# Designs tried in a protein design run: peptides against a protein of PDB entry 7RZF. Part 32

Target 1, 358 residues: chain A of PDB entry 7RZF
Amino acid sequence: PFQEEHLKQLYKIVPIKDIRNLYVTFPIPDLQKYYKSNPGHYLGHLIGHEGPGSLLSELKSKGWVNTLVGGQKEGARGFMFFIINVDLTEEGLLHVEDIILHMFQYIQKLRAEGPQEWVFQECKDLNAVAFRFKDKERPRGYTSKIAGILHYYPLEEVLTAEYLLEEFRPDLIEMVLDKLRPENVRVAIVSKSFEGKTDRTEEWYGTQYKQEAIPDEVIKKWQNADLNGKFKLPTKNEFIPTNFEILPLEKEATPYPALIKDTAMSKLWFKQDDKFFLPKACLNFEFFSPFAYVDPLHCNMAYLYLELLKDSLNEYAYAAELAGLSYDLQNTIYGMYLSVKGYNDKQPILLKKIIEKM
Target 2, 358 residues: chain A of PDB entry 7RZF as posed
Amino acid sequence: PFQEEHLKQLYKIVPIKDIRNLYVTFPIPDLQKYYKSNPGHYLGHLIGHEGPGSLLSELKSKGWVNTLVGGQKEGARGFMFFIINVDLTEEGLLHVEDIILHMFQYIQKLRAEGPQEWVFQELKDLNAVAFRFKDKERPRGYTSKIAGILHYYPLEEVLTAEYLLEEFRPDLIEMVLDKLRPENVRVAIVSKSFEGKTDRTEEWYGTQYKQEAIPDEVIKKWQNADLNGKFKLPTKNEFIPTNFEILPLEKEATPYPALIKDTAMSKLWFKQDDKFFLPKANLNFEFFSPFAYVDPLHSNMAYLYLELLKDSLNEYAYAAELAGLSYDLQNTIYGMYLSVKGYNDKQPILLKKIIEKM

## One batch from the design tools (peptide; made by RFdiffusion4, then SolubleMPNN)

Design b1_p10_3_s2 (from b1_p10_3, 7 letters changed)
Fold by OpenDDE base, seed 5:
Structure b1_p10_3_s2 (fold): chain B 358 residues (1-358), chain A 10 residues (1-10)
Amino acid sequence: as target 1 above (358 residues)
Amino acid sequence: GRSSGEITRD
């Protein structure tokens, strides 16, 4: 466990690369024994969420952060860390205190809402999908991984322990959430802007850094983080597949795409999967417009249209990605290309969302 | 994003 002297510390670190990162770290208990409920996974899912009303969405809207990662990490000697890591913009580097305030506002929102069983169920379902369709690892790597896991899990559970959530434990979620407090924080800022402003050198890598205590007034400001009305829990992920049936191969299945619809306005080709036998599909749409490439103005307008469309779809992109769905939108010389890929069950939902935004 | 809370205990 960190002693009090190791808490409420700010580290200013000079990187070799031109990167700007913020790490907000909380020491937490070892959660390994709670793998069946995995409260750290629950919190990482919410804090790291990228949908509307998420921490990342708000910090992006401010122009302070590009990316966010939230979750648990193993520590030494039977403790763990919960880490919120963000990629900082140049402007974000000037607003680190406010960024961290927003983190605590989001955490406060999670406290106010309390543990949600439906969120746990989504995590469970997502993990079940990931487990069911996990690619066969290379035998050596798999064996080494299993050997490591055997130290922590019963033999019967080794294959499933990482994926199968079985127990909703709101008490454990609250327990971890109670560790995510300003008095328990360690902050690291990584930026070249600290060059020549450091007084210490790390022994292993020669990394230059400065360590400072976070002022009590700043800690108090974070402790008094109110509810920010911009923060909301995510909506239910409508893209999580539930049907994994593989249709039998048709007797007349062609080895190549067959034209199954031919009209004045549309042609449709179809090929059934005869190789992978996964409940996945690839939907590819090519749209042709006589206006797409008429002149540079139309080309630029078509480009801007797709950028705006992609931006408008960003609210669904993350939820779709979590559920193993993806889409791609590209300009072509003839118009537009749309691709939807992943589990077939919820593809119609994603496709409908895309079309509704067009 | 979520850190893949796979405690990949390497």
Scores: peptide ipSAE 0.049, ipTM 0.712, DockQ to the pose 0.255
Fold by OpenDDE base, seed 3:
Structure b1_p10_3_s2 (fold): chain B 358 residues (1-358), chain A 10 residues (1-10)
Amino acid sequence: as target 1 above (358 residues)
Amino acid sequence: GRSSGEITRD
């Protein structure tokens, strides 16, 4: 465990690559024994969420952050870390203190709302889906992974332990949340802007860095993080599949797409899966517009339209992705292409959301 | 996003 002297530290690190990253790290207890409840996963799901009212959504709205990752990481010698990592914009690099304030405001929101069993259930369901349809890993990789996890899990649970959530433990969620405090923080900022401003060199890779104590005033500012009304718990993920029924292969199933509908305004092609037998579908839509490519102006407008549309769908895209759904929107010379892929059960919901934004 | 596993420290 880090001693108190290792807490409340700021590291300014010079990268080799032109990257801007912020790492906000909290030492936490070893949670391995709690794999059935996985409180760190619960918190990582919420802190790392990308939907409306999420930490990322707010930080993006300010132009400070591009991406966010939240979750637990294994440590050495019987401790773990909880890490919030963000990709910083140039502007975000100037607002690191405020970014971290927002992190603590979100964490405070999680404390105020308390552990939500429905969120745990979603995590459980998502993991169950991921497990059920886990692709056969390459034998070598799988064997090595199994060998590694045998140290942590009973043999009978080795195959499921990474995915199977069984126990809702609000007490453990609260316990981890209690470690996510300013007094327990380590901050690392990675930026080339620190070049020539460092005084230490890391022994292993020669990375240049500066270590500073975080001022007590800054710690106090973070400790006094108020509830930010912009932060909300995510809504229920409507894209989580529940129906995994595979329809029987039709006797007249064609090896190629067959035209099943032909109208003046639409043609529909269909091919049943005859190979994979997964409860998945791929919906592809090609939209034709005589105006899409009539001139450069219309072409650019069509491009801009899709970029704006994609941006407007980002909130749904994350929830869909978690649930094993994806969409793609592309400009074509004739108009636009839309693809919706993944589990078939909730594809109509995602499609409806896309069409409502169009 | 959610960190599912080992955050590879670069």
Scores: peptide ipSAE 0.050, ipTM 0.718, DockQ to the pose 0.241
Fold by OpenDDE base, seed 1:
Structure b1_p10_3_s2 (fold): chain B 358 residues (1-358), chain A 10 residues (1-10)
Amino acid sequence: as target 1 above (358 residues)
Amino acid sequence: GRSSGEITRD
């Protein structure tokens, strides 16, 4: 546990690699005993969300942050950390105080809305999906992970404990949110721009850093973080699979794709899975246009079109990814390629969203 | 994104 003297500190760290990172760290209680409710996972899901109205969406719109990760990390015995980590742009490096203000505004929004049972249910459903299909991963990686988990969970629960959300505990969510305050913050900024501006060296790796107290005025600014109307809770994830039925292998199933539709405008090939037996599908579409590659102008327009299309789909991309769905859009010399992959159940929803934006 | 488990410091 950090003593009061270790709180409200700013660390300026010189990296070996050319990276720009911000770490906003809060000491929190050990949440291991609360694994059935996992309040840290709930908060990490929301704070780390990438959809419209998210913390990342706002910070990215300002050009300050590229990526954001939010969640719990193991600490020493008896405590954990909640960390918000962002990849900083060059401009974002100049606006660290404002970035952290936005973090506290988002946290304040979470306090104002209170714990949402439907969000917990989505986390539960996502974890259930991840668990159900985890065992089909390579045994060696799984065994090593189980061995680590055995230190924290009963043997009978080890297989499920990491994924088993059973109890909605709004009290524990609020308890963790109460620890995410400016008075409990530790800030680390990692940038080569601090080279030659450090006064300390870390003993183990020789990392150069400077430690400074965060001014009381800055802490007070963060404590007075108001509600920012740009921050919203995510919408429900429509891509979470609920049907995992695997259709029986047809007697006429071919080992290769069979042509099942042949028309003047379209050909369709189909192959049933005879190997993996997963409730997954791959939908691949090749579009042909005589205009796609007729000249450099058309080629550039086709490229720009796909970039704009991808940008217009960003609102769904993260939610789809969380649900184990992905799409790919590529220019080809003949036109365009679209691929939709992942769990079969909600692929039609994602495909419809893509087609509606085309 | 959400950190699933330990935020590994690179």
Scores: peptide ipSAE 0.049, ipTM 0.714, DockQ to the pose 0.261
Fold by OpenDDE base, seed 2:
Structure b1_p10_3_s2 (fold): chain B 358 residues (1-358), chain A 10 residues (1-10)
Amino acid sequence: as target 1 above (358 residues)
Amino acid sequence: GRSSGEITRD
């Protein structure tokens, strides 16, 4: 465990690559024994959320951050870390203190709202989906992970322990949230801008860095983080599949797409899966417009339209991705292409959302 | 996003 002298420290690190990153790290107790409730996973889901009212959404709106990752990391024996990592813009590098303030504002929002059983249930359901299809989708990565898991879980539970959430433990969520405080923070900023401004070298990789104590005034500023009204809990993820039924192969199933609808305005081809037997589908739509590419102006308008459409759909993109759904929108010389892929159960919902924004 | 595992320090 870190002693008090190791807390409230700022590390300025020179990377080899041209990257700008911020790591906000909190030492937390070893949560391994709580794997059935996994409070760190719950918090990582919320802090790392990318939807409206999320931490990332606000930081992106300010132009300070491109990406955000939140979650627990294994430490040495007897403790873990909770880490919030962001990819910084050039502007974000100048606003690190304010970025961290927003992190603490979001954490304060989580304290104010308290643990939500529905959020836990979504995490449980998402993990159940991932578990159910793990062996079918990624055979190569499975063996190496099992070896690591065996260090932490009983053999009987090794296959399920990472995925099966069983117990909602609001007390443990609150316990972890109580560790996510400014007095317990370690900050690392990674940027080439620190080149020539370092005074230490890391022994193993020769990484140049500077260590500084975070001023007490800055710690107090973060401790006094108020509720920011822009931060909200995510809405329920409507894209989480619940039906995994695989329909029997039809007797008339063709090895190639068959034309099943032919009208003046539409043609529809269908092929049933005869190989994978997964509750997944690919929906592909090609839209034809005589105006799409008639002249440069129309081409630019069609392009702009799709960019705006994509932007308007960003609110659903993350939730869909978490649920194993994706979409793609592209301009074509004849109009537009739309693809929806993933679990078939909630594809109609995503498709409806796309069409409603069109 | 959520870290699905150990946040690897690259």
Scores: peptide ipSAE 0.047, ipTM 0.711, DockQ to the pose 0.251

Design b1_p10_3_s3 (from b1_p10_3, 7 letters changed)
Fold by OpenDDE base, seed 3:
Structure b1_p10_3_s3 (fold): chain B 358 residues (1-358), chain A 10 residues (1-10)
Amino acid sequence: as target 1 above (358 residues)
Amino acid sequence: GKSSGDITFE
């Protein structure tokens, strides 16, 4: 475990590549024994959420962060880390203290709301879907992975332990949240802007860095993080599939799409899956407009329209992605292309959301 | 996103 001397430290690291990253790290207890409840997964799901009212959404709105990853990482010697990692913009590099303040504001929001059983249930359901449809790993990789996890899990649970949540443990969620405090923080900033400003070199890779203590005033600022009204818990993920029924192959199933509907305004082609036998579908729509490419102005307007449409759909994109749904919107010479892919059960919901925004 | 266990801090 890190001693007190290793806490409240800031590392300024010079990368080889032109990258800007912030790592906010918290030492946490070894949670491996709690794999059935996986409180770190719960917190990683919320902190790493990308929907409206999320930490990322707010940090993006300020132009400080492009991407965010949150979750637990294995440590050495019987402890773990909880890490919040963000890709920084140039502007974000100037606002690291404020970014971290927002992280603590979000964490404070999680404390205030308390553990939510419905969120746990969503995590459970998502993991169950991921497990159920896990692609067959390459035998070598799979065997090596199993060998590794056998050290941590009973043999009978090895295949499921990574995915199957069984126990809602609000006490453990709160316990981990109690470790996500400014007094328990280690901060690393990775940027070329620190070149020539370092005083240490890492032994293994020769990475140049500077270590400094985070000022007590900054720690206090983070400790006094107020609730930010912009932060909200995510809404329920409406895209999580619940029906996994696979329809039997029709006797007349063709190896290619067949025209099943032909009208003055539409043609519908259909091909049943004869290979994968997954409860998935691909819905592809091509819209034709005589105005889409009539002149450069209309072309540009069509482009802008799709960009605006995509932006308006961002609120659903992450939730859909988590649930194994995706969409794509593209301009074509003749108009627009829409694709909806993934588990078929909730595709109509996503499609409806798209059409309502069109 | 959620971190997978293999965040290499290189």
Scores: peptide ipSAE 0.040, ipTM 0.694, DockQ to the pose 0.208; fails the geometry check
Fold by OpenDDE base, seed 2:
Structure b1_p10_3_s3 (fold): chain B 358 residues (1-358), chain A 10 residues (1-10)
Amino acid sequence: as target 1 above (358 residues)
Amino acid sequence: GKSSGDITFE
């Protein structure tokens, strides 16, 4: 366990690679015994969310952060870490204190809203999907993983314990959230900009670093983080599949796409899966416009249109991705191409959202 | 983002 002297520390680290990262780390209790509720996963899902009103969305809007990861990490026996990691822009490197302030503002928002059972249910459902369709791991990797899991889980639960959430425990969510405080923080900034400014060397890898105490005034600033009205809980993920039924192979199924609709305005080709038998589909749309590439102006307008369309759809991209859906939009010399892929159950919803933005 | 997993320090 970290003593008080190990808390409220800032580490400036020189990387080998040209990377800029911020790690905001909180010591937390060992949560392994709470695997059925997994409160750290709940918090990581929210803190690491990429939708509107998320921490990442705000930090991106300021040009400070490119990516964000939030979650629990195993530590030594008897304790864990909760880590918020961000990829910093050059500008973000100058605003680390403010970035961390925003982290605490988001955490404060989570405290104010309290634990949400619907969010837990989404995590449960997403994990259930991931478990159900887990790819066959290589035998060696699988064996090694199982051996590791056996240290923590009963034999009967080894296969499911990582995925199946069973218990909504708001008390445990609050308990973990109470550890995510400025007085319990360890900050690491990784940047080549610290080259020549370090005074210590790590023993194992020779990593150069400087350790500094975070000033009490900065800690107090973070402790007094107010509610930022830009932060909101995510909306319900409408793309999570619930129906995994595989339709029987049709008697007339062909090994190649068949033309099933032929009109003046549209042609539809269909091929049923006869190989994989997954509740997944690929929808591909080619749109033809006589104006798309008639001249350079129209070409540029068509390009800009798709860029704007993609931007407008960004609000759904993360939720769709979490649910195992993806889309692609491309310009073609004749118009545009749209692809929607993934679990078939909620593809119509995503397609509708795309069309509504067109 | 990730909700859980090994954050490797590179």
Scores: peptide ipSAE 0.037, ipTM 0.693, DockQ to the pose 0.247
Fold by OpenDDE base, seed 1:
Structure b1_p10_3_s3 (fold): chain B 358 residues (1-358), chain A 10 residues (1-10)
Amino acid sequence: as target 1 above (358 residues)
Amino acid sequence: GKSSGDITFE
């Protein structure tokens, strides 16, 4: 575990690759024994959320961050880390203090709202889906993985323990959240811009870095992080599948798509799955317009339309992805193409959202 | 995104 002397430290690291990253790290207790409630997973889900009112949404709106990951990482024996990692823009590299302020504002929002049982339930449901449809691992890989996790879980639970959420423990969520404080922070900034500005070299790989104490004034600024009204808890994920029924193969099922609707304005082909037997579907729509490719202006307008449409759908994209749904929109020489893929159950909901924005 | 378990530091 880090001693007090190792807290409130800033590391400026020179990478080999041309990357810009910020790591905000908090030492936390070992949470392995709490796998049935997994408070670190709860917090990682919220802090790492990408929907409206999320930490990432605010940081992206300022042009400072491209991507964000939040979660727990295994440490040495007896402790873990909670890490918020962001990919920095060139501008974001100049605003690291403000980025971290926003992180603490979001954390303060989580404290103010308190633990939410419905969020825990969504995490539970998402994990259950992920477990149920996990790809069959190769026997050797599977056995090696099982052998590794047997150190942490009872034999009877070893297959499910990574995914099984059973207990809502608001006390443990609050306990972990209480460790996410400025006085407990370690900051690492990774950028080539620190080349020639370092004074230390790490022993293993020769990585050049500089270590500095974070000024008390900066720590105090983060400690006094106010509630930011732009931060909100996510809305309920409406795309999480609950029905996994596989319809029986029809006796008249063809090995190829059959034309099941033929009208002046539409043709519909259908093929039932005869191979995979998964509760998944692919919906593909091709739209034809005589105006789509008449001239360069119409082509550019059609392109712009789809870009705007995609932008308007961003609020659903992350929630759909988490639930195992995806969509694609493309311009074609004849018009446009729409695809919706993933679990069958909630595809109509996603399709409706797309159509409502069109 | 959500960390699916271990964050790998490069």
Scores: peptide ipSAE 0.030, ipTM 0.685, DockQ to the pose 0.248
Fold by OpenDDE base, seed 5:
Structure b1_p10_3_s3 (fold): chain B 358 residues (1-358), chain A 10 residues (1-10)
Amino acid sequence: as target 1 above (358 residues)
Amino acid sequence: GKSSGDITFE
């Protein structure tokens, strides 16, 4: 475990690559024994969420952050880390203290709301889907992974332990959340802007860095992080599949798409899957407009329309992705292309959301 | 996004 002298430290690191990253790290207890409840997964899901009212959404709106990753990382024996990592914009590099304040405001929101069983259930359901449709790994890689996992899990549970959430443990969620405090923080900023401003060199890679204590006033500012009204818990993910039924192959199933609807305004082709036997579908729509490519103005308007449409759908994109659904919107010379892919069960919901925004 | 445990500090 880190001693107090190792906490509340700021590391300014010079990268080899032109990258700007912020790492906010918290030492936490070893959570391996709690794999059935996985409180770190719960917190990582929320802190790393990308939907409306998320930490990332707010930091993006400020122009400070491009991407955010939150979760637990293995440490040495007896401890782990919880890490919030963000990709910084040039402007974000100037606002690191405020970015971290927003992190603590979001954490404070999680404290105020308390552990949510429905969020745990979503995590459980998502993991169950991931487990059920886990790609077959190569035997050698699989055996090596299993061998590593056997050190941590009973043999009977090794195959499921990474995916199977069984126990809602609000006490453990609160325990981990209690470790996510300013007094327990280690901050690393990675930027070329620190070149020539470092006084230490890392032994293994020769990385140049400077270590500084975070001022007590800054720690206090973060400790006094209030509720930010822009932060909200995510809404329920309506895209999580629950029906995995594979329909039997029709007797008249064609090896190629068959025209099943032919009208003046629409043609529909259908092909049943005869190879993969997964509860997945690909819906592809091509929209034709005589105005799409008539002149440069119309082309630009069509482009702008799709950009606006994509922006308006961004609220669903992350939730859909988590649930194994995706969509794509593209301009074509004839109009627009829409694709919806993934588990078939909730595709109609996503399609409806798209159409409602069109 | 959520870290799947592979937060590589590169």
Scores: peptide ipSAE 0.035, ipTM 0.698, DockQ to the pose 0.222; fails the geometry check

